Peptides against a protein of PDB entry 3C66. Designs and how they scored, part 140

Target 1, 189 residues: chain A of PDB entry 3C66
Amino acid sequence: KSWANLFEKNDFFFRYKFYLEITAYTRGSDEQHLKWSGLVESKVRLLVMKLEVLAGIKIAHPFTKPFESSYCCPTEDDYEMIQDKYGSHKTETALNALKLVTDENKEEESIKDAPKAYLSTMYIGLDFNIENKKEKVDIHIPCTEFVNLCRSFNEDYGDHKVFNLALRFVKGYDLPDEVFDENEKRPSK

## One batch from the design tools (peptide; made by RFdiffusion4, then SolubleMPNN)

Design b2_p25_8_s3 (from b2_p25_8, 15 letters changed)
Fold by OpenDDE base, seed 2:
Structure b2_p25_8_s3 (fold): chain B 189 residues (1-189), chain A 25 residues (1-25)
Amino acid sequence: as target 1 above (189 residues)
Amino acid sequence: MSYTIFEANLEFENLIIYIPKVEKK
């Protein structure tokens, strides 16, 4: 199945048992985030290519559109919390303690000038080769290379107080709510 | 290094997925 065919289907987040979430975090300006997230997004295809050649991976399909969100992030602890809790349905409710920035509230005085954490998340759907024998799949190398590639692109991206990159391996039933439409039922186990 | 959360040693049927957990210190 070509990547092109995936874009025509609205079932991307139901199609795979496993997903790799790639989230670019920025605690800073929107401009900083655009540069950082843009870089990360531009490299996702390279990661996909590296994943696809692994013997245990049958399919690695990127969802090409990032999911964007931003939170008021007054402290570094809040920023760490976001990084810890985001990307899993089990933990994402903790983010409710923070103010989500929306188009409706972004002009409020308490939000407009507040420190923000910006998030851009890319998803890769993964299908594995499950054979009769135990298969071991190690995605350490491609993931590490990807992270290093992104982080080393510019020295500024080494500042973990501002720029962060997380990869999260999740099961389909534990995908964050953002990937589903309001009328869609979350995948079951 | 970047914050990376992986389910290390995920066992699923006959599949073992090794994903390094890189925690931000």
Scores: peptide ipSAE 0.102, ipTM 0.696, DockQ to the pose 0.569
Fold by OpenDDE base, seed 3:
Structure b2_p25_8_s3 (fold): chain B 189 residues (1-189), chain A 25 residues (1-25)
Amino acid sequence: as target 1 above (189 residues)
Amino acid sequence: MSYTIFEANLEFENLIIYIPKVEKK
C-alpha cells in the first residue's frame, strides 16, 4: 500500500473514534493566510511524531489535505466566535450567523470588499491502547510544543488580531459537517 | 503568542485523555 493511498479520504473520518483538529485562522488577506496555514501544515508531521511516542497512543494518522473555508468577519468579536465554535458539529451551527464565502458569492460587492476570516483545518486520526490496560494519555505537551513551534517561526504570527491557531480533540460523531460527503452518514455516538 | 487548545477530559473504557484548556492571546 502506497503512502498516497493511506492519505485518501475514503473512510478516514469513519476509521477512528477520536480526532485531533488543528485549525489555522487568519483575519486578513488570502496571501497572509496562505503563508500561515502553509507553515502550520508543514509542521503537522512533527506533532504526529510526538504523539506516536506516547505510550497510550497506538496510531496517530494525519489526513494530508486541509479543509479550507472562509467567512465574512466584520468584527473582532465575530473572529473570536469563529474560533470558539468551529471544529465541532455541536457548536458549528453558530457559524450560520456569518456569511460563508463561496465561489458563487465571492464576487458580490458586499462580500468582495468585506473583512474575511480564513480557516485551514488539518485532522489527525487517533487510535489508543485501551484493550489490555488502563492508560492515561496527556497530549498537552506535544500540542503546546507544536503551537510554540508554529507561533515562534515568524514575529508576524504573534499578532493575535490576524493570526490564530487552535487544537481541538473531538469524537468522530462530533466532527464538522465539512468532512462528510452528502451521501455519507455521520458516525453514531 | 496566541493560541487555543481546547480542553479534553475524557474517560472512555480504559482510556483517560487529558488536555487542559489553554487560551493565549
Scores: peptide ipSAE 0.142, ipTM 0.747, DockQ to the pose 0.662
Fold by OpenDDE base, seed 4:
Structure b2_p25_8_s3 (fold): chain B 189 residues (1-189), chain A 25 residues (1-25)
Amino acid sequence: as target 1 above (189 residues)
Amino acid sequence: MSYTIFEANLEFENLIIYIPKVEKK
């Protein structure tokens, strides 16, 4: 398949057994989130480059666009819950306790003026050299370097009450529902 | 600087992924 075909959503989330999710969180203004998420997104390609050179990683392929969502987030506990539960099909149902902001409801007074958590999530599909040998792959270093690169860009990003960043390693069958269309069936185990 | 890396020391068939669960603030 051509490089262009690898960026199609329909193929991307079924192509790999493993994915690395990179989520930028902001509890604040949409403007704050745009700056933070934009920075994180701009650095994903550098992480990909670092992953690709690791022994045991055959392919590290980024999806081209982020997934965007926002929730009413009245408390810090809610913000922590979002960060803990988001990014896995097993746990994402816990987010149903929060109000998802949509185009249909964003003008409601209870939502319009509410504190919000904004999420931008990037995905990297991973293929490993595991067919004929046991492989040990340590991705901690490149992931840590990536986080440091993002967080060190501006001193404001040191405020964990506002800005957070999470990396989650997930199997394809445990991807969040957001990556699939309504007519698509999630990958099986 | 705060961040979280999930899913520490994942073991799969013929694959071990080292990604220690770290939360730094």
Scores: peptide ipSAE 0.085, ipTM 0.660, DockQ to the pose 0.657
Fold by OpenDDE base, seed 1:
Structure b2_p25_8_s3 (fold): chain B 189 residues (1-189), chain A 25 residues (1-25)
Amino acid sequence: as target 1 above (189 residues)
Amino acid sequence: MSYTIFEANLEFENLIIYIPKVEKK
């Protein structure tokens, strides 16, 4: 299998047992989100590098493209709900209560000028080294360093009413529906 | 063969990390 094939969507989300999801959230303008998500995305490679050098990690493979979505987000409670429920198949159905912004509806009067939450999510597939000994893997340090790197870049990103960042460790069977095509069956437990 | 992925739950003002503990025996 060529290296190019490793970055294809159809294989990536079935290949690993574990994934790290990195989601940048913005409740504001698309311009604000572009800057924030762009920053986060630009630092993902540094996180990957730090993960791959850990003795217990065989592979930390980033998916090359972010997944992007936006919701009408009229209240702060809605924004908190998005951050709580997004990123897990078990909980993402709660997002159906919100209006997803699409190319088809974005020009509707009720949507066009409505407050929005923007989401950009990067995925890292993880494979672990397991030998004839107990292996202990702690990814806390690399993740913390990544968080600190993003949060310290600009003071404006400290406004949690507008900008947020989440890292979620999930199993492949609990990946959000967005990563699978309509005709694809999600991995089993 | 066994492995442990340590749990890490970090909460910052605008940043949250959810890393569950995973053990394999």
Scores: peptide ipSAE 0.054, ipTM 0.577, DockQ to the pose 0.045

Design b2_p25_8_s4 (from b2_p25_8, 15 letters changed)
Fold by OpenDDE base, seed 2:
Structure b2_p25_8_s4 (fold): chain B 189 residues (1-189), chain A 25 residues (1-25)
Amino acid sequence: as target 1 above (189 residues)
Amino acid sequence: MSYTIFEADIEFEDLIIYIPKVEKK
């Protein structure tokens, strides 16, 4: 299976048992988010390269298109909640307490000028080597290096009130609903 | 610098997949 086939979504979110979610958060302007998310996205390939060389990782395949969402985010607590709850099917329903910004509602007066949290999420599908011995695969190092790389790129990205970055390791059955089409059945355990 | 790495300690067919939860604010 070529990397080229992953660009078409296809069965990407059904292909792997495990995924690494990389979410860039911005509570600020669209421009701020575009810069931040663009940077993060540009570095994902470096993370993939670092993951691929780990002995326990057979495959690390990025889904190269980000998933974009934004919420009305009136408070810092709301922003923290978004960061905590987003990226897992188990917890994402908590986001229903916030107003999702859509193309249909973005021009509403209550939404247009409201503080927003922007989210861009990249996904890496992971396949692990299963050997006859118990192995431990620690992806902490490459993930931490990735975060540091992104955060250190510009001093402005050190402002956690505006810019945040989260990495979440999830099982396929716990992927957020956004990755599936309406007619797709969520992977089972 | 703030970032979050969500914890996973998953045993799967003789494989432990590990990513410690790290939150730096």
Scores: peptide ipSAE 0.079, ipTM 0.707, DockQ to the pose 0.686
Fold by OpenDDE base, seed 5:
Structure b2_p25_8_s4 (fold): chain B 189 residues (1-189), chain A 25 residues (1-25)
Amino acid sequence: as target 1 above (189 residues)
Amino acid sequence: MSYTIFEADIEFEDLIIYIPKVEKK
């Protein structure tokens, strides 16, 4: 199978047992988020390259498109909650307390001018080399280097009230609902 | 610097996947 076929959504979120989620958060304007998320997205390939050369990693395969969402986010506490709860099926139900911005509701007066948190999430599927011995794979270093690279790019990105970045390691059965279509059954445990 | 790397210490068959949590400030 070609690499081109592997980058299609069709079975990407069923192909791997493990995923690394990279989420760029912005509590500010759409323009601010576009710049921030665009930067983060542009650096994902560098992270993949660093992961691929680690012992024990067989495959680090990025999904090519980000998942995007936004919420009405009236308080800093709401913004912290989003960052804590997003990215796991176990916890994402907490986000139901916030108003999801959609194409259908974005022009409503209560939503249009409201403070918003924007999210853009990139996914990396991970496959590992399993030998007849237990192996420990530590991905902390390349992940930290990635975060530092993104945050140091522009001084404005040092403002934690506006710009944030999170990396989450998850099992396939704990992926957020956003990655599955309505007719798809999430992977089993 | 405000960022989070969520902690994982997951055993799967003969593999231990480790990523220490780095909390945002």
Scores: peptide ipSAE 0.081, ipTM 0.667, DockQ to the pose 0.703
Fold by OpenDDE base, seed 3:
Structure b2_p25_8_s4 (fold): chain B 189 residues (1-189), chain A 25 residues (1-25)
Amino acid sequence: as target 1 above (189 residues)
Amino acid sequence: MSYTIFEADIEFEDLIIYIPKVEKK
């Protein structure tokens, strides 16, 4: 039974208190983004394996599909802003200052020829071993190794003006709106 | 090599979850 069939999409973003978000960013062509995001996605399983062996982590479960979005991104400052603000409900409202590319507007002349930032985000749900003892779980090492693995795969991915990668540890109530359906209520604090 | 790991130092039910913020440009 493929892992893909076991998780009904419907409750993944309600199942865990904590999530690790992995976002691949590309300011360039759709083709460049497809290659970069595809590489990052292909390595997520290796990160999961390294997280699972940490004593404080009970479960590290990847969501099977990336979330994809793109914005008109005319400047490098806009690209930095996207990377800073994306991935948290608390900060994502800042992205309203940018034009989201949609199927409805992608053919508009002002959007079609504009520089774009492409985003692909993978989610890992995390469950921790809650013991009556104060434990420290440091996920920095596996996360850093993951980033190094992705960035070192091709020399072109060293260009931070084009390709970027971010990892964000997020509480379930602070997940981006994109992960919830219109009829779903965001988890409470 | 540029990447960002967002900072989290969260205490939850006697568990400390730690991920330091690292920005490499």
Scores: peptide ipSAE 0.084, ipTM 0.704, DockQ to the pose 0.665
Fold by OpenDDE base, seed 1:
Structure b2_p25_8_s4 (fold): chain B 189 residues (1-189), chain A 25 residues (1-25)
Amino acid sequence: as target 1 above (189 residues)
Amino acid sequence: MSYTIFEADIEFEDLIIYIPKVEKK
């Protein structure tokens, strides 16, 4: 199997046992989100480089495109809920309580002018070097540096009411439904 | 185990991954 084939969408989300999700959140305008998410996405390769050189990490491979979604988000509590529940199959069903914005409904009066939360998520597949029974990998430094790099780029990004950035470590069987095609079966435990 | 890291919650302990025994396939 060629290297190119290994990182097609279907192969990518089945290839690794572990993934790091990087999600940029914006409760504001689409323009604000475009700037914020674009910045975050532009820095992901720097994080990958830092992860790859860690002794316990064999592979850190980014998926090439972000996953994007938006929800009607009338309250700050809703925004907190989105950040808490998104990124895990185990919890993402809670998002069904919110109105997902789609191309079909975006022009509806109740949606068009409603406050929105925008999400852009990048994925990194992780393979670890397993030599000993009790191994740990500390990704604190590269992840913290990444968050600081993104947040410090513009003073406006310090407003957590508008802009947020989350990193989530997940197992392949707990990836959000968005990464799989409708007819694909998610990995088992 | 899955975990989420927010800027306000970035602590050293939260970013230590304990590697479970993976079946060699």
Scores: peptide ipSAE 0.022, ipTM 0.553, DockQ to the pose 0.086

## One batch from the design tools (peptide; made by RFdiffusion4, then SolubleMPNN)

Design b2_p26_1_s1 (from b2_p26_1, 11 letters changed)
Fold by OpenDDE base, seed 3:
Structure b2_p26_1_s1 (fold): chain B 189 residues (1-189), chain A 26 residues (1-26)
Amino acid sequence: as target 1 above (189 residues)
Amino acid sequence: MEPIIQIDPNKESGGLLRADMKALYS
């Protein structure tokens, strides 16, 4: 499919066996998150470029639209849990213990003024070059450079109590529910 | 394989993500 087709959801989350998830977290205001996530999103293509030149990576294709969610996050432990559990179908059910903020409930008195964690997630579909006969593909360097690039933009982004950035490697069958429509069946193992 | 990396920008290491080619395609 053409790049134009990749701007549409279509079969992006069925096309690849492997995905790299890039999630920007903010425990603070929506304004803080907008700035942070916007910065991260703006740099994803630079990460893609760095991944594409690795011998073990055949394809690195970004899904250009972020997925957005927010939770009531009363404690730092809750914030850590979100970062640990989000991004995998296997673990995301743990997030049910937290209150998901929705358009329907955001004006409720218990939610409106509550501390919140905001999440913006970008996805990169990956295809590996197995013909290289390499046991492993190491993407530590490109990922580190990406994180450093994002966090160095503003001194405030060094505060891990507020701003975080995680990268997760996920197989297609273990993608979060958010990437699928209600009528779509997740890929089989 | 579900590696999670949370890279500390102040460290060279601590967020290593490796795709195990043998495990991924066997």
Scores: peptide ipSAE 0.041, ipTM 0.649, DockQ to the pose 0.051
Fold by OpenDDE base, seed 5:
Structure b2_p26_1_s1 (fold): chain B 189 residues (1-189), chain A 26 residues (1-26)
Amino acid sequence: as target 1 above (189 residues)
Amino acid sequence: MEPIIQIDPNKESGGLLRADMKALYS
């Protein structure tokens, strides 16, 4: 398979054992989210470059398309819950307690004027160099630098009540349902 | 739950993602 195919959905979410999820959160307007998520997305390539040069990382391949979702988010506690539970198949069922905003329901009065949490998620497929079982790969530095880069771009992005950014390390069998089509079977453990 | 990095700009930046090769490839 050509390297170019890695930027299409195809088998991207079946190709790797490990994934890094980068999620931009916004509890505010769609305009605020567009600016914030656009900034984060524009910096993902820098993170990939920093990951690729780590000795323990064999491959870091980004999926180029973001996944978008939004929820009615009436409270700060709900916003924290979204950030805690999103991004893992094991925990994402907790989000069923919130109203998912869809094209079909977005014009309903109870949804249209409700506070929203917007999510944009980027994925990086990872493969590691294994020389021995004692090796560990620490990605703290490049991940922290990435978050700081995004947060420091504009002082408004320092408001954690509105804008947030999270990185989650997940295994292929624990990827969120959103990455699979209805006819696709989730990878086994 | 898998490791998560969330940074509060009002606090010292924290969070660590480490891949333990023994655990990941066992």
Scores: peptide ipSAE 0.041, ipTM 0.643, DockQ to the pose 0.048
Fold by OpenDDE base, seed 2:
Structure b2_p26_1_s1 (fold): chain B 189 residues (1-189), chain A 26 residues (1-26)
Amino acid sequence: as target 1 above (189 residues)
Amino acid sequence: MEPIIQIDPNKESGGLLRADMKALYS
């Protein structure tokens, strides 16, 4: 399969045992999120480049399409919960306590004017070089650089009440439901 | 400095990296 095909949905979420999730969070306006998530998305390629050169990483392939969702988020605690629970199949059911904004309900008065948390998630498929006998791969440096790059771009992005950025390492069997089509079965453990 | 973000392919992962990310803001 061509490397180019990895940017299409294809079997990307079945191809790797490990994924790095990059989620941009915004509790604010859709315009704020568009700017923030757009910035984060634009920098993902730099992170990929830094990951690829690490000795313990054999492959770092981005899925180029962001996954987008939004929730009614009336409180800061709700926002923290979203950040804590999103990105793992094990924990994402906790988000059912919040109202997911959809095209069908977005015009409802109770939703339209409600505070919202917006999420945009990018995925990087990872394959590790086992031969390096390193029990652990340290990705602290590239991840820190990435976060700093995004946060430092605009002073407004330092406001953690509004803008957040999280990276999550996830195994294929624990990927969120959003990455699979209705006809797809999630990878087994 | 202890690495904040370490990937261990042999361990279940899901929460550690996010916790580490919070530490990056500190």
Scores: peptide ipSAE 0.045, ipTM 0.641, DockQ to the pose 0.187; fails the geometry check
Fold by OpenDDE base, seed 4:
Structure b2_p26_1_s1 (fold): chain B 189 residues (1-189), chain A 26 residues (1-26)
Amino acid sequence: as target 1 above (189 residues)
Amino acid sequence: MEPIIQIDPNKESGGLLRADMKALYS
């Protein structure tokens, strides 16, 4: 059975207690982001394979579609804030200080030609072989290898002022609002 | 070196690994 058939969108973000978020960031053109995010997305399966072989991981299932967002990003400090605050419900409210680009506002003069940060986020649902609350699973190595793999593809992707890549470990109750429909209740702690 | 992402059921979510972090090169 293909991974695509295993997950209906509506249940994926309720199925797991833990998620790994992979976000490709671009402060530049839409074309630059398309290339960068496309590369990252193409490598997610390799990360999944590396996670699945870890003894502490029972299941690593990728969500098949990326979540896309973009913000007006006038300064490098704004870009840093996006990278620091995005991906957690607890911190994402800080992004309200920035203008989210939407289909409704993208043609506004103040937005159309403004510097932008583009975000593409992939999600991996995780289930662990944890017998007790004291057990820990280290996923640093496969995550680091993944980052290095993506960055090494093109020298341009080493310019962190333009391109960046983040992996965030998030519990289901702390997933960003973007993954839920308006009528869906966020998972409880 | 302490892992940047270590899953601990007793900790809050939000463990972050970024490409620009120095720990990726240690």
Scores: peptide ipSAE 0.322, ipTM 0.784, DockQ to the pose 0.284

Design b2_p26_1_s2 (from b2_p26_1, 8 letters changed)
Fold by OpenDDE base, seed 3:
Structure b2_p26_1_s2 (fold): chain B 189 residues (1-189), chain A 26 residues (1-26)
Amino acid sequence: as target 1 above (189 residues)
Amino acid sequence: MEPIIQINPNLDSFGLLKADMKKLYS
């Protein structure tokens, strides 16, 4: 399949056994999130390039469209909970305790004026080339460099009360529900 | 010591990446 086909959802979330999730979090305004998430998204290709040169990684393919969501987030504890639970099918049900902001409810008084956490998530499909069962793939350096690159772009992005960035390694069967359509069944274990 | 984010052949240890990254930059 051509590089161009990777921009379409198609079977991307069924193609790989493993995925790297990159989530930009913002507890603040939509404008703040737009700037932060836009920056993170603009740097994902650099991370892909750094991952591809690792001996243990055969393929690193980004899904270029971000997944976006927002929650009412009245407390810092809620913000920490979102960051802890989001990104895994096993844990995402905990987010049901928070109010998801939708087009249908965004104008409600209780939601309109509420503090919000915004999420934008990018996905990278990974295929590993591990010939020896004892071989370890170290992605610490590329991931750390990526986070540092994003966080150091503006001093404001160092405020963890507002801006956060998380990377999560996820198996295909544990991908969040958001990546699948209603008529699609998640991959089996 | 900074946590080493490594993938073992079974790739199970890679699941801690999110937690490790949060600790490094919190």
Scores: peptide ipSAE 0.035, ipTM 0.639, DockQ to the pose 0.189
Fold by OpenDDE base, seed 1:
Structure b2_p26_1_s2 (fold): chain B 189 residues (1-189), chain A 26 residues (1-26)
Amino acid sequence: as target 1 above (189 residues)
Amino acid sequence: MEPIIQINPNLDSFGLLKADMKKLYS
């Protein structure tokens, strides 16, 4: 399956009620992040395959491109805050307390040599086969397997001070602003 | 209809945030 041709950005983030966000975090060098995020991204397809075969999941479709961002991250507390607040529209405003690295500011002396947290986020749109509100879908096993697969690939990826991986289940109306264009209206509840 | 997502409350994989765990049961 070539997912690359399946979805346009504008349609993807309005198509599903539920999304799984997969974010690779790196507090280190861009080279470290490139390797880590590249690995995570390469395994997303495997997670999708595992989700698709669950009885309660009708559709699991990945968005093909990661969303990239980086922040000046001088402390471990900042890094924890990023991981806690990122990925939800409700909480992402807290990230405004950090300096976002941009092409325009990356060469500034205060930013160039500063510790940075890099983020790469992949999205999976989910549609469920649920007939009754009391029915449950267990995605713990596939998600755990995915995390373990990524973390176990290299011993260095076990260092949570540098490398982190989070899966966030979110509703479409709570997707981060980054997935929408400035002219797009956020999905309603 | 909103699905209820089951997650192990004793998750040790570091793949899911505590806040997300709560959301999965809401």
Scores: peptide ipSAE 0.027, ipTM 0.620, DockQ to the pose 0.229
Fold by OpenDDE base, seed 4:
Structure b2_p26_1_s2 (fold): chain B 189 residues (1-189), chain A 26 residues (1-26)
Amino acid sequence: as target 1 above (189 residues)
Amino acid sequence: MEPIIQINPNLDSFGLLKADMKKLYS
């Protein structure tokens, strides 16, 4: 089956118990983020390939489209908070303290010229070959290689004040709200 | 019984990833 057919939004976020979130962060211009996130997104397939060959990984399926959001981010502390809290349903409510940039509000004077943090998130659904509690899978190596690959592509991407890349291992029931439609119920524990 | 997936957190390259992996053991 073609990869394209496997990743319809309708059931992707219900199909797996585990997901790897890949989020590209940019505190800067939209143009900077477009380049950075585009690079990261272009390399996700390489990460998938590296995950698939791990003995403990049965399936690694990327979702086809990124989720994009941006927040008013006036301070570095806010930027750190975003990176800490984003990507989990348990913690994402903390982001309510920041102003989400929307098409409706982006032209407001308080938002238009404000410093912003841009986020682009890719998701990989994971199925493991683990049959018992003693079996272990280490995804740190391929993940580290992925991060290094992305950050080494351009010297500018080494500036953590501007560009960041985070990978989060998350359970399906703890996926961010953004992945579900309004009429969809979050997976149960 | 559903198996508990254990993730080996040997590499400390990603604080977020590491933290999430540790939670799998709780």
Scores: peptide ipSAE 0.026, ipTM 0.633, DockQ to the pose 0.130; fails the geometry check
Fold by OpenDDE base, seed 2:
Structure b2_p26_1_s2 (fold): chain B 189 residues (1-189), chain A 26 residues (1-26)
Amino acid sequence: as target 1 above (189 residues)
Amino acid sequence: MEPIIQINPNLDSFGLLKADMKKLYS
């Protein structure tokens, strides 16, 4: 399929065995998150370009739309838990302990004024070109450069109590539920 | 065949990428 087809959800989350998740976290205001996530999102294309030139990567295709979610996050421990548990089907159920902010509940007094963690997640589908079992693909450099680029863009983004950025390598069968429609079956192992 | 993915010269698994990133900037 052409690059153009990857701009639509379509079968993107079924097409690859491996994905790189890029999640921007903000424990603060919506405005703070908008700026932070917007920056991160704007740099994803650069990461893709850096990944594509790696010999072991055949394809690095971004899903162009972020997935957005927010949780009531009353404590720093909750924020750490979100960062630890989010992004994997195996662990995401732990997030049920927190209140997911929805359009239906956002105006509730207990939610409206509560501290929140905002999440914006971008996905890159990966196809590897491994000629032999001994060949290793190292994405450490481009990933590190990406994080550094984002974090160094503004001094405020160095505050890990507010702003965080995580990259997770995830297999297709372990993608979060959010990427699938209700009628879609999760990929098998 | 699953690719051998390295996220750090000292790490064998991509599963540590998130943790590695967190540690790097914590």
Scores: peptide ipSAE 0.034, ipTM 0.656, DockQ to the pose 0.413; fails the geometry check

